# Peptides against a protein of PDB entry 9GMZ: the designs that were tried, part 262

Target 1, 343 residues: chain A of PDB entry 9GMZ
Amino acid sequence: TGFPLELLTRPATERLAYFENYTVAHPRLKEVYEILMRTIAEPAGASFIFVYGASGVGKTTLRLRVEQKLTELALPKLESDRARVPVVGIEAIAPESRYFNWKEYYTRALITLEEPLIDHKFDYGVRGISRDNFGKINVESKVVAPALRRALENALIHRHPDVFFVDEAQHFGKVASGYKLQDQLDCLKSLANMTGILHCLLGTYELLTFRNLSGQLSRRSVDIHFRRYCADSPEDVQAFKSVLLTFQQHLPLAETPNLVDHWEYFYERTLGCIGTLKDWLKRVLSDALDREATTITLKDLQKRALSVAQCQKMFKEIQEGERQLSETEADVQNLRSALGLGA

## One batch from the design tools (peptide; made by RFdiffusion4, then SolubleMPNN)

Design b2_p25_6_s3 (from b2_p25_6, 12 letters changed)
Fold by OpenDDE base, seed 2:
Structure b2_p25_6_s3 (fold): chain B 343 residues (1-343), chain A 25 residues (1-25)
Amino acid sequence: as target 1 above (343 residues)
Amino acid sequence: LQTFGTFDEYDEENREKFRALFEAR
């Protein structure tokens, strides 16, 4: 089934919002979603989940869908446990300096944990943390990072979420020195251990470098690789074409554009990343709606495409990440063979 | 070539699977 035909008579804002909210149940998203949901349900002593993949593969979409589902599943229990928050999700900010801003991280986490709709108010035991008239948390500039950490630890223990999500988690790795990166890992590990809250870090392949710095984290972490669709796999090409076919039926335009016939061009400019594809189509749809166009043309696509130079840069980053994973798989196979366990 | 459904349709079709996964806790 395509988009509701009634959208063709609705304002451009509603037509765009329909497409923005439309999420395709493509194979890689379903697979990673099932693995992530299972791992959150049964962490088996893990303190960390690492979800890594190409920029624009759809990690933020995955996070938001899991947050929605965990909230839905918790609703019956939240009536009896008014202090509980089922899930917390934040986005890590790229540091302006060579140092990660922990004060900002803790502040954002506290603000996200303490939504105004929570009836049970918690005392953090820290001076300079207050609520405004709308119940929003306000943190005074005088509150130092160690005090904010204690406040966050207490809040996480009290609210007891099933998981704490950190999106764009590769930004933890953007530090000036290796020792500072280890200190950051130890800080995160300590937070997870002290609170008993499962942490899920989502990020690019740069997250692998962060993960590999701690042999202790590797023992208490689950890895989830969110793969892109690869042009060298016939099954992946078919899935990518099927995504294009699905999107073309859900673009709220009078004439259905033929996106599938241009699949190679779409692949060239998205590298098989469905998030990149969706964002591209959103921009093109917005332009088409502004012009009251009946369809999308190849020229419209070309106007909003990523440049070849951008695609080449992103592809190099992907190839390096995929190479590191391939080496790790080979190392595991070699270890298994050496142990007599077979392949 | 086949279309994929929405993620909402997928989630609803698997609702009991995910509920059971979290009730076993």
Scores: peptide ipSAE 0.681, ipTM 0.969, DockQ to the pose 0.900; fails the geometry check
Fold by OpenDDE base, seed 1:
Structure b2_p25_6_s3 (fold): chain B 343 residues (1-343), chain A 25 residues (1-25)
Amino acid sequence: as target 1 above (343 residues)
Amino acid sequence: LQTFGTFDEYDEENREKFRALFEAR
């Protein structure tokens, strides 16, 4: 079934919101969601989960759906344990300087963990951390990073989330030297060990280089590869076309656009990344609604498409990430052969 | 070509599976 036909009589804002909130249950998203949920439930002594994949593959959508689900599942237990927060998620910010701002990271994590709606107030015992009249955490500029870290450790222990999410985690790796990157990893490892809280880092393929710098993290981490749809796989092409078919039925327009007939153009400009596809269609839908258009044309799509130069850059980054994964598999095979274990 | 359902439909269909996974913990 398509979109509710009543939407055609509704304001443009409501029609756009319908499409924004519409999440397709495509095969790769379901697969990664099931693996991630299982790993959070049964971490088997892991302290870290790494979720890596192309920019625009849908990692943020995955995180938000898991956060929603963990919250829903925890509701019955939260009635008895009023201190518990089921899940916490933040986005890592690209540093303005050559150094990752840990003070800002800890502050944002504390603010997110200590939402005003939490009935059980926690005293951090740190001077310069207070709650305002609205229950929002305020951190004074004089509070130093080590004090904020202790406050976050205590808060994480007290609130005991099932997982701590960090989206765009490749930004931890934006340090000018390999030594500084190792220090960042050791800091994260220490936080996970001190709190006993499972950390899930989501990011681009740049997370692979970050992960490989710490042999100790590798022993205590689970990897989840969120793959794009590949044009060299008939099954992936069929899935991508099925996503287009689904979206065309759920665009709240008077005339159903034929997106499937243009699947090669959509693939060229999204590289098989469903998040990129959805964001493109949102922009085009917004333009169509602003013009009170009855449908979307190829010209409307072309107006909001990523440039060829942008796609070429994104594709090079994807190819490098996929190459690194392939090399790792070859290294495992070589190691097995060297150990006298069959391939 | 087949259409995919919503993630909300998928989540509801598997609700008990995920509940059981976290209750066993």
Scores: peptide ipSAE 0.678, ipTM 0.969, DockQ to the pose 0.910
Fold by OpenDDE base, seed 4:
Structure b2_p25_6_s3 (fold): chain B 343 residues (1-343), chain A 25 residues (1-25)
Amino acid sequence: as target 1 above (343 residues)
Amino acid sequence: LQTFGTFDEYDEENREKFRALFEAR
């Protein structure tokens, strides 16, 4: 089934919003979603989940869908437990300075944790943190990072989310020294341990650096690799083509564009990353709607495609990440073989 | 080639599976 045909009579904004909100249930997304949901439900003593994959693979989409689901599942309990927040998710921001801004991180986490819908007033025990009449947290500039940390610890304990999400978590690694990266990881570990709240870090393959730096995090972490579709796998190529076919049917245009015939071009410019593909199609759809076009052409696609240089850079980063994972798997296999455990 | 459904359809089809997973806690 394609898009609702009624959309063809609706404003361009509504047509675009339909496509923006449309999420394809592609195999890799479903797989990672199920693993993540199961891990959140049964963390088995894990304090961290690492979800890593290529930029544009769909990690943010995964996070948002899990947040939505956890919220939905918690609704019956939220009626009786007004203090509970089922899930909290923030995006880590790339530091403007060589230093990660923990004050900003804690502030964002607190603001996100205290959504207006919670009637239960919580005393953070920290001066300069208040809640306005709309339930929004206000943090005064005078509040220092250690106080914000204590406030966040108390809030996480009180609100008891099933998971704390940090998207774009590779930005924690953009610190001037390896020492500061370790301190950041120790800080996150301490926060998870003190609160008993499961933390899920989503990011690029740069998160593997975090995994390798802390043997202690490794013992308490679950790794989830969100793989792209690979052109060397016939199954992955078929899945990628099927995603294109699905998007063809869900572009709210009068004439269905033929995306599948251009699958190699789409693959070349997305590297098998469905998020990159969706964002590309969204831009092209927006242009088409602005022109009141009946369809999308190859020329329209080319206008909004990532450059070859951008794709080459992204592909190099992906290859390095995939290589590191492959080496780790080989190392485990070698260890098993050396221990006399069958492969 | 087959089309994939929406994630919303997938989520609804698996609603009870995920509910059971979280109720077993």
Scores: peptide ipSAE 0.676, ipTM 0.969, DockQ to the pose 0.903
Fold by OpenDDE base, seed 5:
Structure b2_p25_6_s3 (fold): chain B 343 residues (1-343), chain A 25 residues (1-25)
Amino acid sequence: as target 1 above (343 residues)
Amino acid sequence: LQTFGTFDEYDEENREKFRALFEAR
């Protein structure tokens, strides 16, 4: 089954929105989704979940789908517990300075946690935090980071989400020194411990640095690797081709483009990352819709492809991340062998 | 080659699995 044919008579904005909202249930996404959902349900004393993978693998899509599902599952209980928020998710902002802006982080977290539509309004007990007439949180510039932290701790305790998501969490690692990174990790650890709220950090392979720096965090963390599709695996190649086949049927164009025949080119310019693929196809679809084109051509694809230089940079980052993980797996295997445990 | 379904279809097919996972909590 392809896209609804009625879309062909609809405005370009609606046709584009259909494709933007379309999420393929590809094997790696389902796998990571199931592991993440299970870990949130049964954290087994973990305070942190680390979800790491290549840029453009689909981590934000994963987060949003989990947020949606946790909200759906909580709805029956929220009728009786009007103070509860089932899930909170924010994106970490890349610092303009070499230092992570904790004030901005706490502010964004508070704003997200305290949705205007929630019936039970919480008083933070902090001067300079107020709600407008629409219930939107306003934080005055005079409010200092420690006060915002206390407000967030109180809000997290009161709202009791099943998980607190931080997307693009590698931005915590953009600090000038390893010591400052440790302080940030200790700050996050303290927040999780004081609130009793499970934290899930999603990001690139740079999150592996977080895992390695704090032996105490690693003992209280679950690691989830969101893998790309690898060209050296026949099964992964087949899955990647199947994703292309699925997308070509769900591009709201009059003539179905043949994406599968160009699978090697798609792989070359996405590195097996489905988010990168989808974003590429969105750009190409937008261009096609603007021209009222009936289909997408190879030339249209080439116009919006990532450059070879971009792909080479991304691939080096992926290779380094995959290498670090492979070394860890080998170390585990060596330890098991040395202990006389089977492979 | 086979197509994959939507994530919404996958979620619907596994609704009870995920419900049970969080009810056992």
Scores: peptide ipSAE 0.683, ipTM 0.970, DockQ to the pose 0.891

Design b2_p25_6_s4 (from b2_p25_6, 11 letters changed)
Fold by OpenDDE base, seed 2:
Structure b2_p25_6_s4 (fold): chain B 343 residues (1-343), chain A 25 residues (1-25)
Amino acid sequence: as target 1 above (343 residues)
Amino acid sequence: LQTFITFDEYDEENREYFRKLFEER
């Protein structure tokens, strides 16, 4: 079924909001969602989940859907346990310097944990952390990073989320030296161990650097690869075309655009990343609605497409990430051969 | 080619599965 036809009589803002809120249950998203939900339910002693994939593959969409689901599933228990927060999600900020800003990270995490709607006020045990009249947490500038860490540890223990999400987690790796990168990982590992809270780091293939640096983290982590659709796979091409077919039916326009016939162009400019595709279509839909257009044309698509140069850069980053994963598989085979285990 | 359902529809269709998954832990 397509979009609700009544949307054609609604304001452009409502039509755009419909498409913005629309999420396709495409195969890769369902697969990763199921794996992630199962891993959160049964972490089997894991302290970390790494979700890695191309920029624009849909990692943030995945996170938000899991957060929504974990919240829904926790609702019956939240009536009896008013201190509990079912899930916490933050986005890591790119460091302005050679150092990751832990003070900002801890502050943002505390702010996210301490939503104003939580009736049970927690004492953080740290001077300079307070709540305003609206219940919003305020952290004074004098509060140092070690104190904020202790406050976050206490808050995580008290709120006991099923998982702590860190989106754009590759930003932890944007440090000047590999040694400092290890220190960052050790800090995260310590936080997870001290709180007993499962951490899920979502990010680009740069997260593989974290995975490779700590053999100890590898033992306590679950890896989830959020793959793009690949043009060399007939099944992936069919799935990608099916996503286009689905989106064209859910664009609230009077005439259904034929997106499927342009699948190669869509693939060229999205690299098989559905998030990139959705964002592109959203921009094009916005332009069409502003013009009161009845449909979307190829020319409309071309106006909002990523440049070839942008796609080439993104593709190089993807290829490097996919190569690193392939090398890891080859390394396993080499290790097996070296151990006298058949390849 | 097939039309995919919404993620909300998918989630609703699997509500019981995810409920059980989190109750059994």
Scores: peptide ipSAE 0.672, ipTM 0.968, DockQ to the pose 0.912
Fold by OpenDDE base, seed 5:
Structure b2_p25_6_s4 (fold): chain B 343 residues (1-343), chain A 25 residues (1-25)
Amino acid sequence: as target 1 above (343 residues)
Amino acid sequence: LQTFITFDEYDEENREYFRKLFEER
């Protein structure tokens, strides 16, 4: 079934919102979702989950769907445990400076963890952390990062989420000159260990650098590769075309555009990343709705496509990430062969 | 080619699986 036909008589804002909120259950998203949900349910002594993949593969969509599901599953228990927060999710900010801002990170984490709707209010025991009249946390500028960390540790212990999500986690790798990336990892590891809360870091292939830097982290981490669709795989090409077929049915336009016929162009400009595809289609849909157009044309697609230069840059980053992973897989295979376990 | 279901439909179809996964832990 396509979009609700009644949307054609609704405002452009509502039509756009429908498509924005629309999520395709494509094979790679389902696979990673199932693995992630299972790992959160049974972490088996892991303190970290690393979800890595290309920019625009759909990691934020994955996070939001897991957050929604964990919240839904926790609802019956939240009636009896009013202090519990089932899940916490934040996005790491790209530092304006050459170093990651831990004060900002802790502040954002505390604000997210202490949503005004939580009835059971917690006292952090830190001067300069207060609640306003609306129950929103206010952190005074004088509060130092170590105090915010202690407040976050106490809050995480008290609220006991099933997982703490950090999206765009590659930004932890942005360290100033003289700082070690290892110190950032040790800080995160310490937070996870002190709180007993499972951390899930989502990001680009730059997260693989974190995996390689800490032999201790690798022993307590689960890795999830959110793969793109590859043009050299017939199955992946079929899945990608099927995503296009699905999206064309869910664009709230009077005439269904033929996206599938342009699959090679879509692949060229998305590199098989469904998030990039969806964002592209959102921009094109917005333009079409603004013009009261009945359909989307190739010319409309071309106007909002990523440039070839952007795609080339993204592709180089993907190739490097995929290469690093393939080397690891080859090393495992070589180890298995050397052990006599077969390929 | 096939159309994929929405993620909401997928989640509903697998509701019991995920419920059990988190209840049995």
Scores: peptide ipSAE 0.674, ipTM 0.967, DockQ to the pose 0.906
Fold by OpenDDE base, seed 1:
Structure b2_p25_6_s4 (fold): chain B 343 residues (1-343), chain A 25 residues (1-25)
Amino acid sequence: as target 1 above (343 residues)
Amino acid sequence: LQTFITFDEYDEENREYFRKLFEER
């Protein structure tokens, strides 16, 4: 089934919003979603979940769909426990300085956790944290990072979310020295241990550095690799073409564009990342709607495509991440062999 | 080639599976 045909008579804003809200249940997204949901339900003593994959693979889409589902599933219990928040999700900000801003992190986490819709006001026991007349949390500039941490710990314990999401979590690793990266990991570990709340870090392959730095985190973490579609796999190519076929049926245009015939060009400029593909198609659809065009042409696609230089840079970053994963698997085999465990 | 369903359709088809997963814990 394609898009609702009545959209062709609707304003450009509604047509664009339809496609923006449209999410394809592609194989890799379903797989990672099922694994993540199962791990959140039964963490088996894990304190961390690491979800890593290429930029634009769809990690933010995954997070938002899990947040929606956890909220839906918690609704019956929230009627009896009005203090509970089922899930909290934030995006880590890239530091402007050489160091991660923990004060900003704690502030954003606290603001997100304590949305005005929560009936039960909690006293955080910290001076300089207040609610405004609209119920929004205000943090005074004088409040120091240790006090904000204590406030967040108390809030997490009181609200007891099933999981705390941190998107773009590779930004914790953007420190000037490897020593400071260890300090960041110890800080996160301490927060998870003090609160008893499961943390899920989503990010690029740079998250693999976190696994290598702390053997203790590795024992208390579950790893989820959100893979791109690879052109060297016939099954992955078929899945990628099927995503293109699905998107072309859901572009609210008078004439269905033939995206599948251009699959190699789409693959070249997305590297098999469905998030990158969807964002590209959104930009092209927006341009087409602004011109009142009946369809999308190859020239329209080319105007909004990533440059070859951008794709080459992104591909090198992906190859390095995929290589590190393959080396880790080889290192495990070598370790097993060295221990006298058969390969 | 096949057309994939929406994620909303997928989620609806598996509603009971995820419900049970979170009730049995």
Scores: peptide ipSAE 0.669, ipTM 0.967, DockQ to the pose 0.917
Fold by OpenDDE base, seed 4:
Structure b2_p25_6_s4 (fold): chain B 343 residues (1-343), chain A 25 residues (1-25)
Amino acid sequence: as target 1 above (343 residues)
Amino acid sequence: LQTFITFDEYDEENREYFRKLFEER
């Protein structure tokens, strides 16, 4: 089964939107999605979930799909409990300054949490936080970070989401010289503990450094590794090729491009990251649609590929992250062996 | 090689599983 053939007669914008909204249920995404959904349903005393993996592996796609699902599952209950928000998701912003901007973080979290249609009478307990005429949250510039934190704590308690997502959470690790990364972790722990809301931090392997700073956090966290497809695994290569096969059938072009024949080139320029692959194909599709092309060629792919230098940098970051995980797994195995538990 | 289903199809196929998972908690 491929794309709806009727799309070939539709505007380029609609054809592009189809592919943008298209999500492949590839093995790694399904696996992580199932683990994440189970963990959200039954946290078992966890306050944090860490979802880490390579840049472009598909963490944002995972988040958005979970947010959609949690919202869908909550809809019947939201009719009776109008105060509840099923899920909150924000993206952590890379600080323009040398330190993470908590004021901005709390503001964005409040704005995202407080949808216009939900309980117009919510008291934030903080002056300078209001709803506009459209029901959107307005935060006055005079409101300080500690007050915004209290407002967010109150809002999270009142709205009681199943999970609070923070995407690109490695940005919490960007602290100014002289600030302790531990203080950022303690702030997040405090927020989770005060609200009783499960936090899910999604990010790169830099989150491992963040997690490892607090043994207490590790005790109250679930780790989910969103792995890329590895070329040294025959099963992973087969899965990656199958993703290419699937995407080629869902590119709304008159002639199906042969992406599979170029799988090594796709792997070289995506490092087995399906998000990177999809974004690459989106750019190439957009170019093809602009030219009213019937298909995509290797030359079209090459024009929009990441450079070798970019791939080398990304691969180095991945290798370091995978190494750290392998060491941690080895340490656990050594501990188990030392305890007389089978490996 | 195989073609994978859409995530929407996957989600629909597992609708009851996820519903039960969140109702039984």
Scores: peptide ipSAE 0.670, ipTM 0.967, DockQ to the pose 0.921

